# Ledger of designs, part 100: peptides against a protein of PDB entry 3V4L

Target 1, 386 residues: chain A of PDB entry 3V4L
Amino acid sequence: GQPLAKDKVALLIGNMSYWEHPKLKAPLVDVYELTNLLRQLDFKVVSLLDLTEYEMCNAVDEFLLLLDKGVYGLLYYAGHGYENFGNSFMVPVDAPNPYRSENCLCVQNILKLMQEKETGLNVFLLDMCRKRNDYDDTIPILDALKVTANIVFGYATCQGAEAFEIQHSGLANGIFMKFLKDRLLEDKKITVLLDEVAEDMGKCHLTKGRQALEIRSSLSEKRALTDPVQGAPCSAEALVRNLQWAKAHELPESMCLKFQCGVHIQLGFAAEFSNVMIIYTSIVHKPPEIIMCDAYVTDFPLDLDIDPKHANKGTPEETGSYLVSKDLPKHCLYTRLSSLQKLKEHLIFTVCLSYQYSGLEDTVEEKQEVNVGKPLIAKLDMHRGL

## One batch from the design tools (peptide; made by RFdiffusion4, then SolubleMPNN)

Design b2_p14_6_s4 (from b2_p14_6, 9 letters changed)
Fold by OpenDDE base, seed 2:
Structure b2_p14_6_s4 (fold): chain B 386 residues (1-386), chain A 14 residues (1-14)
Amino acid sequence: as target 1 above (386 residues)
Amino acid sequence: STTEIVSTDPQLSL
């Protein structure tokens, strides 16, 4: 019969805004495009940008809680990384310069923990450099892996080699995602799909002799990312998994705010990633006596580190939101919340209406506090250990 | 538009 997945879960991490290291660009587009493709494949996808060491550890722990017997697990990482002694290290955005294994997440440790869950398939897609870190001579003592015939590694580059991004005028993919995205929806064994991606990279004049995909697999069964999920969740654990994922992807409902002057504002929310949300405001009703009015958002929680200079923009692109701009309503003010994982409390903020009456020179202000609870990933309480 | 391919190796900036 066709293989069935008990469920399908993916964690996608894109680190780009490093503190002590060169900033990247490709992870933004790569995580977004891969998220949309994996959703079409019925994956439960958690997509996270710009994680600290602590936030990456918690994201992996929450991902491991979603794994169980016969579940398909996919981990994608795009960012800085290195490989020492055959161990792959993902570099968090807060990693010091130089970084060491103690500042980084070891992929083989994550694999060990995934093997304990008796997963149906383990896929690692590592879009990072695989050069040795000469500042870290630590030989990690890894515990012996279980012999499981269900592991696939897709490395964006060869051992000891660099990964590259494509810089264009605008948004562009990394080299690996550029070829992976064209084949990811194909109903093929995952190792055959990745081999076709490797051939496409090898035929391209831009990538030939610069970057080559490495496939490492123990996969004995014909498993594909297209394999259907086994029907309705019959177990308490499957129900809990579905509820945890649904909580991490629940947007706040759109609100209609009514001010004393008779102005009505629509407040709306859009997800760019599991930890990135756009807030937008629009004037939906204005009394004729009011000649001008603007609705802006302010007084955000300090944990979100929102610069007011980047809030309340006339376009999504001015906030740094290039990907979801087409799906947003026009003629709003836009604010991008990029660090929802840092939110310890409810998202409480102020909507301020500034307006002018016909024949009065003075500007009037009205304010309303809004509580939208814990949006998206903030429902997982990733900070409960601090 | 010239396509530039840039290394993501953080050690090249040291």
Scores: peptide ipSAE 0.262, ipTM 0.800, DockQ to the pose 0.575
Fold by OpenDDE base, seed 4:
Order: C-alpha cells, then sequence, then structure tokens
Structure b2_p14_6_s4 (fold): chain B 386 residues (1-386), chain A 14 residues (1-14)
C-alpha cells in the first residue's frame, strides 16, 4: 500500500540579515515558496526568517515537540553555513566573525533528536555553503546515529563547495530552490525526486561545474512528500500537535476602530512568515468635514526592534514585504513586524489618527491603544527557557 | 541580461 504519514511537519529557516557576515537575498523567496508548496502537500509549516542562535535553538525545540512516531519531519535551511568533518552547521544571524561550532546549530544533532521521536521520515534540505570553516578546529564528538533507514539529506552543493545565489535586479530563488520547486509536488520517492532535481540543476549552464546537488540517504521505504496524512487525529499527541501548530499560525482578527471625530479605521493583519506579520490600516469612513486623515501605528513593544522609518508605508514593498503584497488590500498604510519571535508579552500598540478639519490649519490627533494578544509564533513563547 | 551567480561563502569577504 502507499505509505501513510501520521502527520507532516516542516520547519523552514531562512537567515539573510546577518550582523557580522554578508547579507543574503535568496532565503526570503526560497522559504516563502517552499512554505506554499509544503502547505499544498498538507505539511504543517513553521517558516522563520532571521533567527539568532537562541531563537534557532528554540525553533528546533518547538519543531521537535511537533514530531512523534510516524510523523514526517522536514527541516529546510537557507543561509550561511559550513561543513566540518561531515557535520553541517547552520549559522545564526548573530554569529560572530569568525563563527565556530559553539555559535552554530549542528544538523546531525537535530537528526539525533528527530530519531528519538521515532519519525516516519526525516528530510533535511540544506541550502548553504559546505566549505570547511578553517576558524573552527573543533572536532565534534557526535553520538552515533540510530539506524532508522528513514533519512534523506538534500544538500544544495557538494561537500567542500560553495552555494550560489542568482543575481537579479528583483526577487530570485537560490539555485537549489529554483529547481526543487518545479518537482516538489511530484508523487515520487523523495530520493528519486531529488535525483531529478540534481539532473535539472546539472543541465543548467549557470550551475555546471559550480554547484551540484548532493543526495545522502538511508531510506528503505518508498516515502514521498505526497504521502497522505493518516486520517482524523485519533491520539492525544496528534490533537496537541494540531493545536500547537494552529496556535503558532493564528492571526489577530481584523478590527474596526471608531474615533470620536467619526472616522472609522479598518486594522488588518497578514502573515508573511510564522515570525513576520504585516499590519495595515485603512480609512473606511471619513466625515466630509475632515479633509485629510491618516492612521499610523506606533508605540510598539521595544522587543520587536521596529524602525519607525520603515513603518506606516504607502506600499507593502516599502516595508520590505514583496511576497504577500498581492494578497493585501490596496490604499493602506503598511507596517512589517519581522521579529515576532522576540515578543515576550502581548502585542500592544497605538493607532494614531491624524486629521484636519476643513477651514482649520491645525492637525488634530486621536489615539487608541490596541491589544492583539500574541500573534503567530509569539504564542509559542520561545523565550520560556530563560 | 546576463544572469550571474554569486557565492554565498562569507569567507570570500575576508
Amino acid sequence: as target 1 above (386 residues)
Amino acid sequence: STTEIVSTDPQLSL
């Protein structure tokens, strides 16, 4: 019979906004496109951008809580990385220069922890450099992996090789995701699918002799990403997993704010990623005596590190939101919250209405505080370990 | 437009 997954869970991490290292571009698009594809495959997807070491550890821990016996686990990483002695290290955005293994997440350690969950399939897709880090002389003593015969690694590049980005004037995928996305929905054994992706990459004139997909697998069964989820969650653990994932993806409800001047504002929310939310405001009713009227969001929690220069923009793109802009209402003011993982408390902020009456020179302001609770990933309380 | 590829190796910036 076709294999069944007990559930399907994916963690996607895209690190691009490094503090001490060159900034990347591809991880933004790659995580977003892969999220949409994996959702079509009935994966529960957590998608995270620009994580610190601590935030990456917590994201992995929360991902491991979603794993259980017969669950398919997929970890995707796009960012800086290295490989020392066959161990893959994902580099957090706060990693020092030079970074070492102590500043990074070891993928083989994550695999060990996934094997303890008795998962049905473990897929690692690593879109990172695999060049040796000569500043890290640490030989990791890893415990021997269990023989689970359910492991697949897709490395975007060969051992000791670099990964490459495509330089375009606009949004572009990384090389690996460019080919992976065209095949990801195919009902094929995951190793066969990745082999076809490797062939497609090998046919590309840009990648020939520069980047090649490496597949490492110990997969005894015909497992595919298309494998159906076993029906209604019958176990307490499956219910908990579904609730935990749903909790991490709950957006605030859209609100209609009413001001004393008779202006009505629609306040809306959209998820770009599990840790990235767009807030948008629109004037839905304005008295005719009010000639100018704008609704700004301000007074955000300091933990979110919101630059006011990038808030309240006339387009989503001016906030750095290029991916969800088509799905957003037009003619709003937009603010991008890119660090929801840092939110310890409820998201409380002020909506400031600035307006002018016909025949008055002075601008009037009215303010309303808004509490939207913990949006998206902020509900997981990834900080509870401190 | 010539599509160019650029290494993501941070060690190339050292």
Scores: peptide ipSAE 0.282, ipTM 0.804, DockQ to the pose 0.528
Fold by OpenDDE base, seed 3:
Structure b2_p14_6_s4 (fold): chain B 386 residues (1-386), chain A 14 residues (1-14)
Amino acid sequence: as target 1 above (386 residues)
Amino acid sequence: STTEIVSTDPQLSL
């Protein structure tokens, strides 16, 4: 019979905004495109941008809680990385310069933990450099991996080689994602799919002799990302897993705010990633005596590190949101919350209405506090323990 | 617009 997944879970991490290292661009689009494709494949996808070491550890821990016997686990990483002694290290955004293994997440350690969950398939897609870090002479003493015969690594580049971005018009894609996305939905054994991606990368004039996909697999079974999820979650654990994932993807409900002046504001929310939300405000009703009015958001929790200069933009693109702008209403003010993982409390903020009456020179302000609870990934309390 | 291919190697900036 066709293999069945008990469930399918993916963690996608895209690190771009490094503190002490060169900034990347491709992870933004690559994580977004891969998220949308994996959702079409019935994966439960957690998508996270710009994680610190601690946040990456917690994201992996939460991902591991979603894994169980016969579950398909996929980890995608796009960012800086290195490979020492056949161990792959993902570099957090807060990693020092130079970074070492103690500042980074070892993929083989994650694999060990996934093997303890008796997963049906373990897929690692690593869109990072695989050069040696000459500042880290640590030889990881890894425990022997279990013989599970269900492991697939897709390395975006060869051992000791660089990964590259294709930059065009201010956006970038990773070379790996550029080819992976065209095949990811194919009903093929995952190793066969990756071999076809490797062939496509090898035929392209931009990538030929620059970057090549390496596939490392012990996968003995014909498993595909298209393999159907087993029907209704019959176990308590499957219900808990579904609830945890659903909780981490719950947006605040859109609300209509009514001000004393008779202005009505629609406040809405959109997810760009599991830790990135767009807030938008629009004037839905204005009394005729009010000539101008704007509804801006302010007084965000300090944990979110929101620069007011980047809030309340006339377009999603001015916030740095290029991906979801087509799905957003027009003629709003937009604010991008890019660090929802940092939120310890409820998301409380102020909606300020600034307005003018016909024949009055003075601007009037009305304010309403809004509590939207914990949106998206903030419901997982990824900072539990700080 | 020119398409540029940029390395993601952090060591190139050292």
Scores: peptide ipSAE 0.315, ipTM 0.821, DockQ to the pose 0.592
Fold by OpenDDE base, seed 1:
Structure b2_p14_6_s4 (fold): chain B 386 residues (1-386), chain A 14 residues (1-14)
Amino acid sequence: as target 1 above (386 residues)
Amino acid sequence: STTEIVSTDPQLSL
């Protein structure tokens, strides 16, 4: 019969905004497009941008809690990385220069932990460099992996080689995602799908002789990303997994705020990623005696590191939100919260209405505090242990 | 627009 997945879970990490290293661009688009494709494949997707070492460890731990017997696990990473002695290291955004194995996440350690969960399929898609780090002389003594015959690695580049971005005017994919996205929905064995992606990449004049996909697999069964999820959650563990995923994707409900002056504001929320939310405000009612009014958001929790200069923009694009701007209402003020994994408490902030009456020169302000609880990934408390 | 291909190797900036 066709293989069945007990469930399908994906963790996607895109690191771009490095502190001590060159900034990347492709991971933003790549994580977003891959998230949308994996959702069409009935994956439970957690999508995270710009994680520190600690935040990456916690994201992997939470991902491993979603894994169980016969579950399909997919880890995608786009960012800086290296490979020493056949071990792949993902570089967090806070990694020092130079970085070492002690500052990075070893993919083979994650694979070991996934094998302990008796998963149905383990897929790693690594969109990073595989060049040796000469500043790291550490030889990881890895325990012998179990013979599970259910592992697939898609490396965006060859062993010892660099990965590349396509810089074009505007949003662009990395080279790997550019070809992967066109085939990802195909009902094929995952190794056959990746082999076709490798052929497509090899036919491209831009990538030929610069970057080639490497496939490493022990997959003995005909498993595909299209494999159907086994019906209704029959176990307590499957219910817990569904509830954990739902918590990580729960947006705050839209609110209608009423001010004493008679102005009504709509406050709305949109997810760009599991750790990135757009807040938007709009004036939905204004008394005729009020000639001008604006609704600003302010007084965010300090752990979110929100620069007021980047808040309350007239367009989503001015906040750095280029992907979801089509799905947002127009004529709002927009604020992008890009680090929801840092949020220790409830998201409490102030809505400040600034307005002017006809015939008064002075602006009047009214303020309301808003508590929206823990949005999206902040419900998982990924900061637990700090 | 020229399509440029840029390495993501952080060690090239050293």
Scores: peptide ipSAE 0.258, ipTM 0.796, DockQ to the pose 0.582

Design b2_p14_7_s1 (from b2_p14_7, 6 letters changed)
Fold by OpenDDE base, seed 4:
Structure b2_p14_7_s1 (fold): chain B 386 residues (1-386), chain A 14 residues (1-14)
Amino acid sequence: as target 1 above (386 residues)
Amino acid sequence: MEELEKALVSMDPD
């Protein structure tokens, strides 16, 4: 019969905004496009941008909690990385220059932990460079991997080679994701699908002789990303997993705020990623005696590192949100919260209404505090391990 | 074609 997945879970990490290293662009679009494709494949997707070492460790730990016997696990990473002695290292955004193995996440360690969960399939998609890091001569003593014939690695590039991004019109795609996205929905054994992606990359004049996909697998069964999820979650563990994922993807409900002046504001929320939320405000009712009226959001928790210069923008794009802007209402003020993983407390902020009456020169302000609880990934309490 | 070749950027930190 066709293999069944007990469930399907994906962790996608895109690191771009490095502190001590060159900034990348492709991970933004690549994580977003892959998220949308994996959702169409009935994956529970956690998508995270710009993680520190600690945040990456916690994201992996939370991902491993979602894994169980017969679950399909997919880890995608796009960012800086290296390969020493056949071990792949994902570089966090806070990694020092030079970085070493102690500053990075070893993919083979994650694989070991995934094998302990008795997963049905383990897929790693690594969109990073695979050059040796000559600043790290540490040979990681990795424990021997179990012989589980359910592992697939798709490396965006060959060992010792670079991965590339295509920067066009202010957006970038990784070369790997450019070809992967065209085939990812195909009902094929995952190794056959990746081999076809490798052929497509090899036929492209841009990538030929610069980047080639490497497939490493021990997959004995005909497993595909299209494999259906086994029916109703009958186990307590499957219910817990479904609830945990659902919590990590719960947006705050849209709110209608009423001010004393008679102005009504709609406050809305949109997810760009599991750790990235857009807040938007719109004036839905204004008394005719009020000539000017704006609704600003302010007084965010300090843990979110919100620069007020990037808040309350007239377009989503001015916040750095290029991907979800089509799904957002128009004629709002937009604020992008890009670090929801840092949120330890409830998201409390102020909505400030600034307005003027006809025939009065003075601007009047009214304020309302809003508590939206823990949005999206902030519900996982990724910081509870400290 | 030439514009797309100029759009290729290495993801290498070096």
Scores: peptide ipSAE 0.303, ipTM 0.783, DockQ to the pose 0.834
Fold by OpenDDE base, seed 3:
Formats: C-alpha cells, structure tokens, sequence
Structure b2_p14_7_s1 (fold): chain B 386 residues (1-386), chain A 14 residues (1-14)
C-alpha cells in the first residue's frame, strides 16, 4: 500500500540577526515559503526566526515532544553553520566569535533523539555553509546511530563548501530554497525529489561550480513528503500532540476597544511565524467632533525588546514584515513582535489613543491596557529554565 | 548576467 505517516511535524529555524557574525537575509523568506509549502503537505509546522542557543535547544525539545512512532519529522535550518568530522552544527544568533560545538546544536544529536522516538521518516534540510570550523578541534564522540533506514539529509551545499543567498531589492532567497520550492509538492520519493532539485541547481549558471546540493540517505522505503497522514488521531498521545501544536499557533482574538471619547479601535493580530506576530490597530468609529486620532501600541513587556521607533508604522513593510502584508487590513498602524519565544508572562501592552477635538489645539490621550494572554509560541514557554 | 552575480552573497561568516 502507499506509505502512511502517523503524523507529519516540521521545525523550521531561520537565523539571520547574529550578534557577533554577519547578518543573513535569505532565512526570512525561505522559512516562510517552506512553512506555506509544508502546510499544504499537511505538516504541523513550527517556524522560528532568530533563536539563541537556549531557544534553539528548547525548540528542538518541543519538536521532539511532537514526534512518535511512525511520525514524519522534518528539520529545516537556514543560517550560519559548519561541519566538523561529518557532524553538522547549527549556529545560534548569540554564538560567540569564534563559536565552538559547545555553542552550537549538533544535527546528529537531534537525529539520535528522533530515532529514539521511532519516527517513520527523518528529513534534515540544512541551508548553511559546510566549511570546517578551525576554531573547534572538538571531536564529538557521538553514540552509534540506530539502523533505522529512514534518514534523509539534503545539504544546500557540498562538504567544505559555502551556501549562497540571492539578494534582490532588500529581500533574499537561499539558492537551495529557490529550487526546492518548485518541486517540494511533487508526489515523489523524497530522495528522488531532492535529486531533481540538485539537477535544477546544477543547471543554474549562478551556482555552477560554487554550490551543489548533497543528498545523504539511508531511506530504504518509498516515502514522500506527500504521504497522507493516517486518519483521525486514535491515541491519547496523538490528541495531545495535536493540542500542543494548535496551542503554539493560537492567535489572540481581534478586539474592539471603546474609548471614553467615543472612538472605537479594532485591534487585530496576524502570525508571520510561530514566534513573530503583527499587531495592527485601526480606527473603526470616530465621533465627528474628533478631527484627528491615532491608536498607538506601547508599554510592551521588556522581554520582547520592542523599540518604540519601529512600532506603530503606517505599513507592514516599515516594520520589516514583507510576507504577510497582503493578508493584513489596510490603513492601520502596524507593530511587529519578532521575539515571542522570550515572552515569560502574558502579553500585556497599552493602547494609547491620541486625538484632537475640532477647535481645540491640545491633543488628548486616553490609554487602555490590553491583556492578550500568551500568543503563538509563547504558550510553549520556550524560556522555561531562564 | 553580471547584475545577478553581484546578488550572490555567501552565507559564510568568514
């Protein structure tokens, strides 16, 4: 019969905003595009940008909790990375310069833990450089991997080589994602799909002799990302997994705020990623005696590192949100919360209405505190232990 | 061609 997945779970990490290393751009678009494609493939996708070492560890732990016997697990990483002694290391945004294996996540350790879950398929898509880190002489003594015959690695580049991004008009795409996205929905064995992606990359004049896809596989079965999920969750564990994923993707409900002056504000929320949310405010009712009014959001939890200069923008794009702007209402003020994984408490913030009456020169302010609970990934408490 | 080559950036930190 056609292979069935018990479930399909993906963790996508895109690191760009490095503290001590060159900033990347491609991971933003690449994680977003891959998220949308994997969702069309019935994957439960957690998509995370700009994670510290600790946050990456917790994201992997939460991902591993979603894995079980016969579940398909996919890990995608885009960011800085290296390969020492055949071990791939993903570099967190807080990694020191130089970084070492102790500051990084070893993909083969994650694979070991996935094999302990008796997963149906383990796919790693690593959009990172594979150069040796000469500052790390540590030879990881990895425990012997189990012979599960269900492992696929797609490396964006060859061993000892660089991965590249294409920068255009302030956006970038990784070379790997550029070709992967065109084929990802094809009903093919995952190794055949990746081989076709490798051929497409090999035809590209930009990457010829600079970057080539490497496929490493022990996959003995014909398994595809298109393989259907086995029907209704029949186990308590499957129900818990579904609830956990749903909890991590729950947006706050849109709110209608009423101010004493008679102004009504719509407060809305949109997910860009599992840890990135756009807040938008719009004036939905204004008394005729009020000539001007604006609704600002302020007083965010300090853990979110929200710069007020980047809040309350007239366009989503001015917040750095280029991807979801088409799905947002127009004529709002927009604020991008990019670090929801840091949120220790409920998201409490102030909506400040600044307004002016006809014939009065002075601006009046009214404030209302809003508690929206823990949005998206903040419900998983990925900071637990800090 | 040359304009597209200028758009390739290494993801290497070095």
Amino acid sequence: as target 1 above (386 residues)
Amino acid sequence: MEELEKALVSMDPD
Scores: peptide ipSAE 0.299, ipTM 0.761, DockQ to the pose 0.844
Fold by OpenDDE base, seed 2:
Structure b2_p14_7_s1 (fold): chain B 386 residues (1-386), chain A 14 residues (1-14)
Amino acid sequence: as target 1 above (386 residues)
Amino acid sequence: MEELEKALVSMDPD
């Protein structure tokens, strides 16, 4: 019979906005496209952008809490990285220049911890460069891996080589994701699927001689990403896992705010990623005596580092949200919260209404405080290590 | 071909 997964869990990390290194563009689109595909495959997906070292460690720890015996685990990373002595290092956005292994996450350490969970399948998709870091002469003494016949690595490039992105019209895709997305939904053994992706990349004139996919696998069974999840969670542990994932993906409910002047505002929320949310406001009712009115959001928690110059935009694209703009209501003001992992407390903010009455030159303001609790990933309290 | 080659950017930090 076809293998069954006990559950399917994915962690996707895309690092772009480096502090001390060149900024990337591809991880934004690549994490988003892969998230949507893995959701169609019944994966529980956590998608995170622009993580610090500490935030990456916590994201991995929370991912490992979702893993158990017979669960399929998938880790995708897009960002800067290196490979020393066959160990792959993912570079956090706050990594110093030069970075070392002490500033980075070792993928083989994550694999060790996944093997301790007795996972049914371990898939690593690494969309990073694999050049040696000559500033790090340290040979990590890694503990010996268990002999498990369930590991698959898909490296976007060969050992000692670069990965590339294709920039078009202000957006970019990684070369690896460009080919992977066309095959990811196929009911094939994951190593066969990746081999077909490698063939497609090898036939492309753009990538030929620049980038080639490398596959490393111990996978002895015919396991696919399409393998069905075992039916209703019968264990208390599986219920807790499902509840934990659901909490990390729960949006605030849409609100209708009523002001004293009789203006009604619709306040809505959309998820772009597990740590990225769009807030949008629209005027749904205006009394005829009010000639002009604008509704804007302000007074965000300082932990979110919201620049007011990037808040309350007339389009989602002006906030830096290019991916979900088609699914958003039109004629709103939009604000993008890109760092929800930093939120220690409830998301409390102010909706301010500025308006003018017919025949009065002076503008009037009304304010309403809104508490939406902890949205999305902020429910996991990724900050518990302080 | 040349326009697509100009759109390729390395993800290398160096």
Scores: peptide ipSAE 0.298, ipTM 0.763, DockQ to the pose 0.830
Fold by OpenDDE base, seed 1:
Structure b2_p14_7_s1 (fold): chain B 386 residues (1-386), chain A 14 residues (1-14)
Amino acid sequence: as target 1 above (386 residues)
Amino acid sequence: MEELEKALVSMDPD
């Protein structure tokens, strides 16, 4: 019979805003497009941008909690990385220069932990460089992996080679995602799908002799990303997994704020990623005696590190939100919260209404505090260890 | 072609 997945879970990490290393651009688009494709494949997707070492460890731990017997696990990473002695290291945004294995996440360690969960399929898609890090002399003594015959690695590049992104005008993919996205929905064995992606990449004149897809597989079964999820969640573990995933994707409900002057504001929320939310404000009612009014958000939790210069923009694009701007209401003020993983407390902030009455020169201000609880990934207590 | 070659950036920090 066709293989069935007990469930499908994906963790996508895109690191681009490095502190001590060159900034990347492709991970933003690549994580977003891959998220949308994997959702069409009935994956439960957690998508995270710009994680520190600690935040990456916690994201992997939370991902491993979603894995169980016969579950399909997919890990995608786009960012800086290296390969020493056949071990792949993902570089966090806070990694020092130079970085070492102690500052990075070893993919083979994650694979070991996934094998302990008796997963149905383990897919790693690594959109990173595979050069040797000469500053890391650590020889990791990894325990022998179990023979599970259900592992697939898609490396964006060959051993000892670089991965590339296209820094042209506007939003562009990395080279790997550019070809992967065109085939990802095909009902094919995952290794056959990746072989076709490798052939498409090999026909590209830009990548010929610079980047080639490498596939490592022990996959003995005909498993595909299209394999149907087995039945209604009948186990307690499947219900817990569904609840945990739902918590990581729960947006605050839209609110109608009423001010004493009679102005009504709609406050809305949109997810760009599991750790990135857009807040938008719109004036939905204004008394005729009020000639001008503006509604802005302020007093965010310090953990979110929100620069007020980037808040309350007239367009989503001015906040750095190019991907979800089509789905947002127009004529709002927009604020992007890009680090929801850092939120330890409830998201409490102030909505300020500045307004002017007809025939008065002075502006009047009214303020209302808003508590929206823990949005998106902030419901996963990723911080419980600090 | 040449403009796209100039747009190809390594994801290597080095």
Scores: peptide ipSAE 0.317, ipTM 0.807, DockQ to the pose 0.871

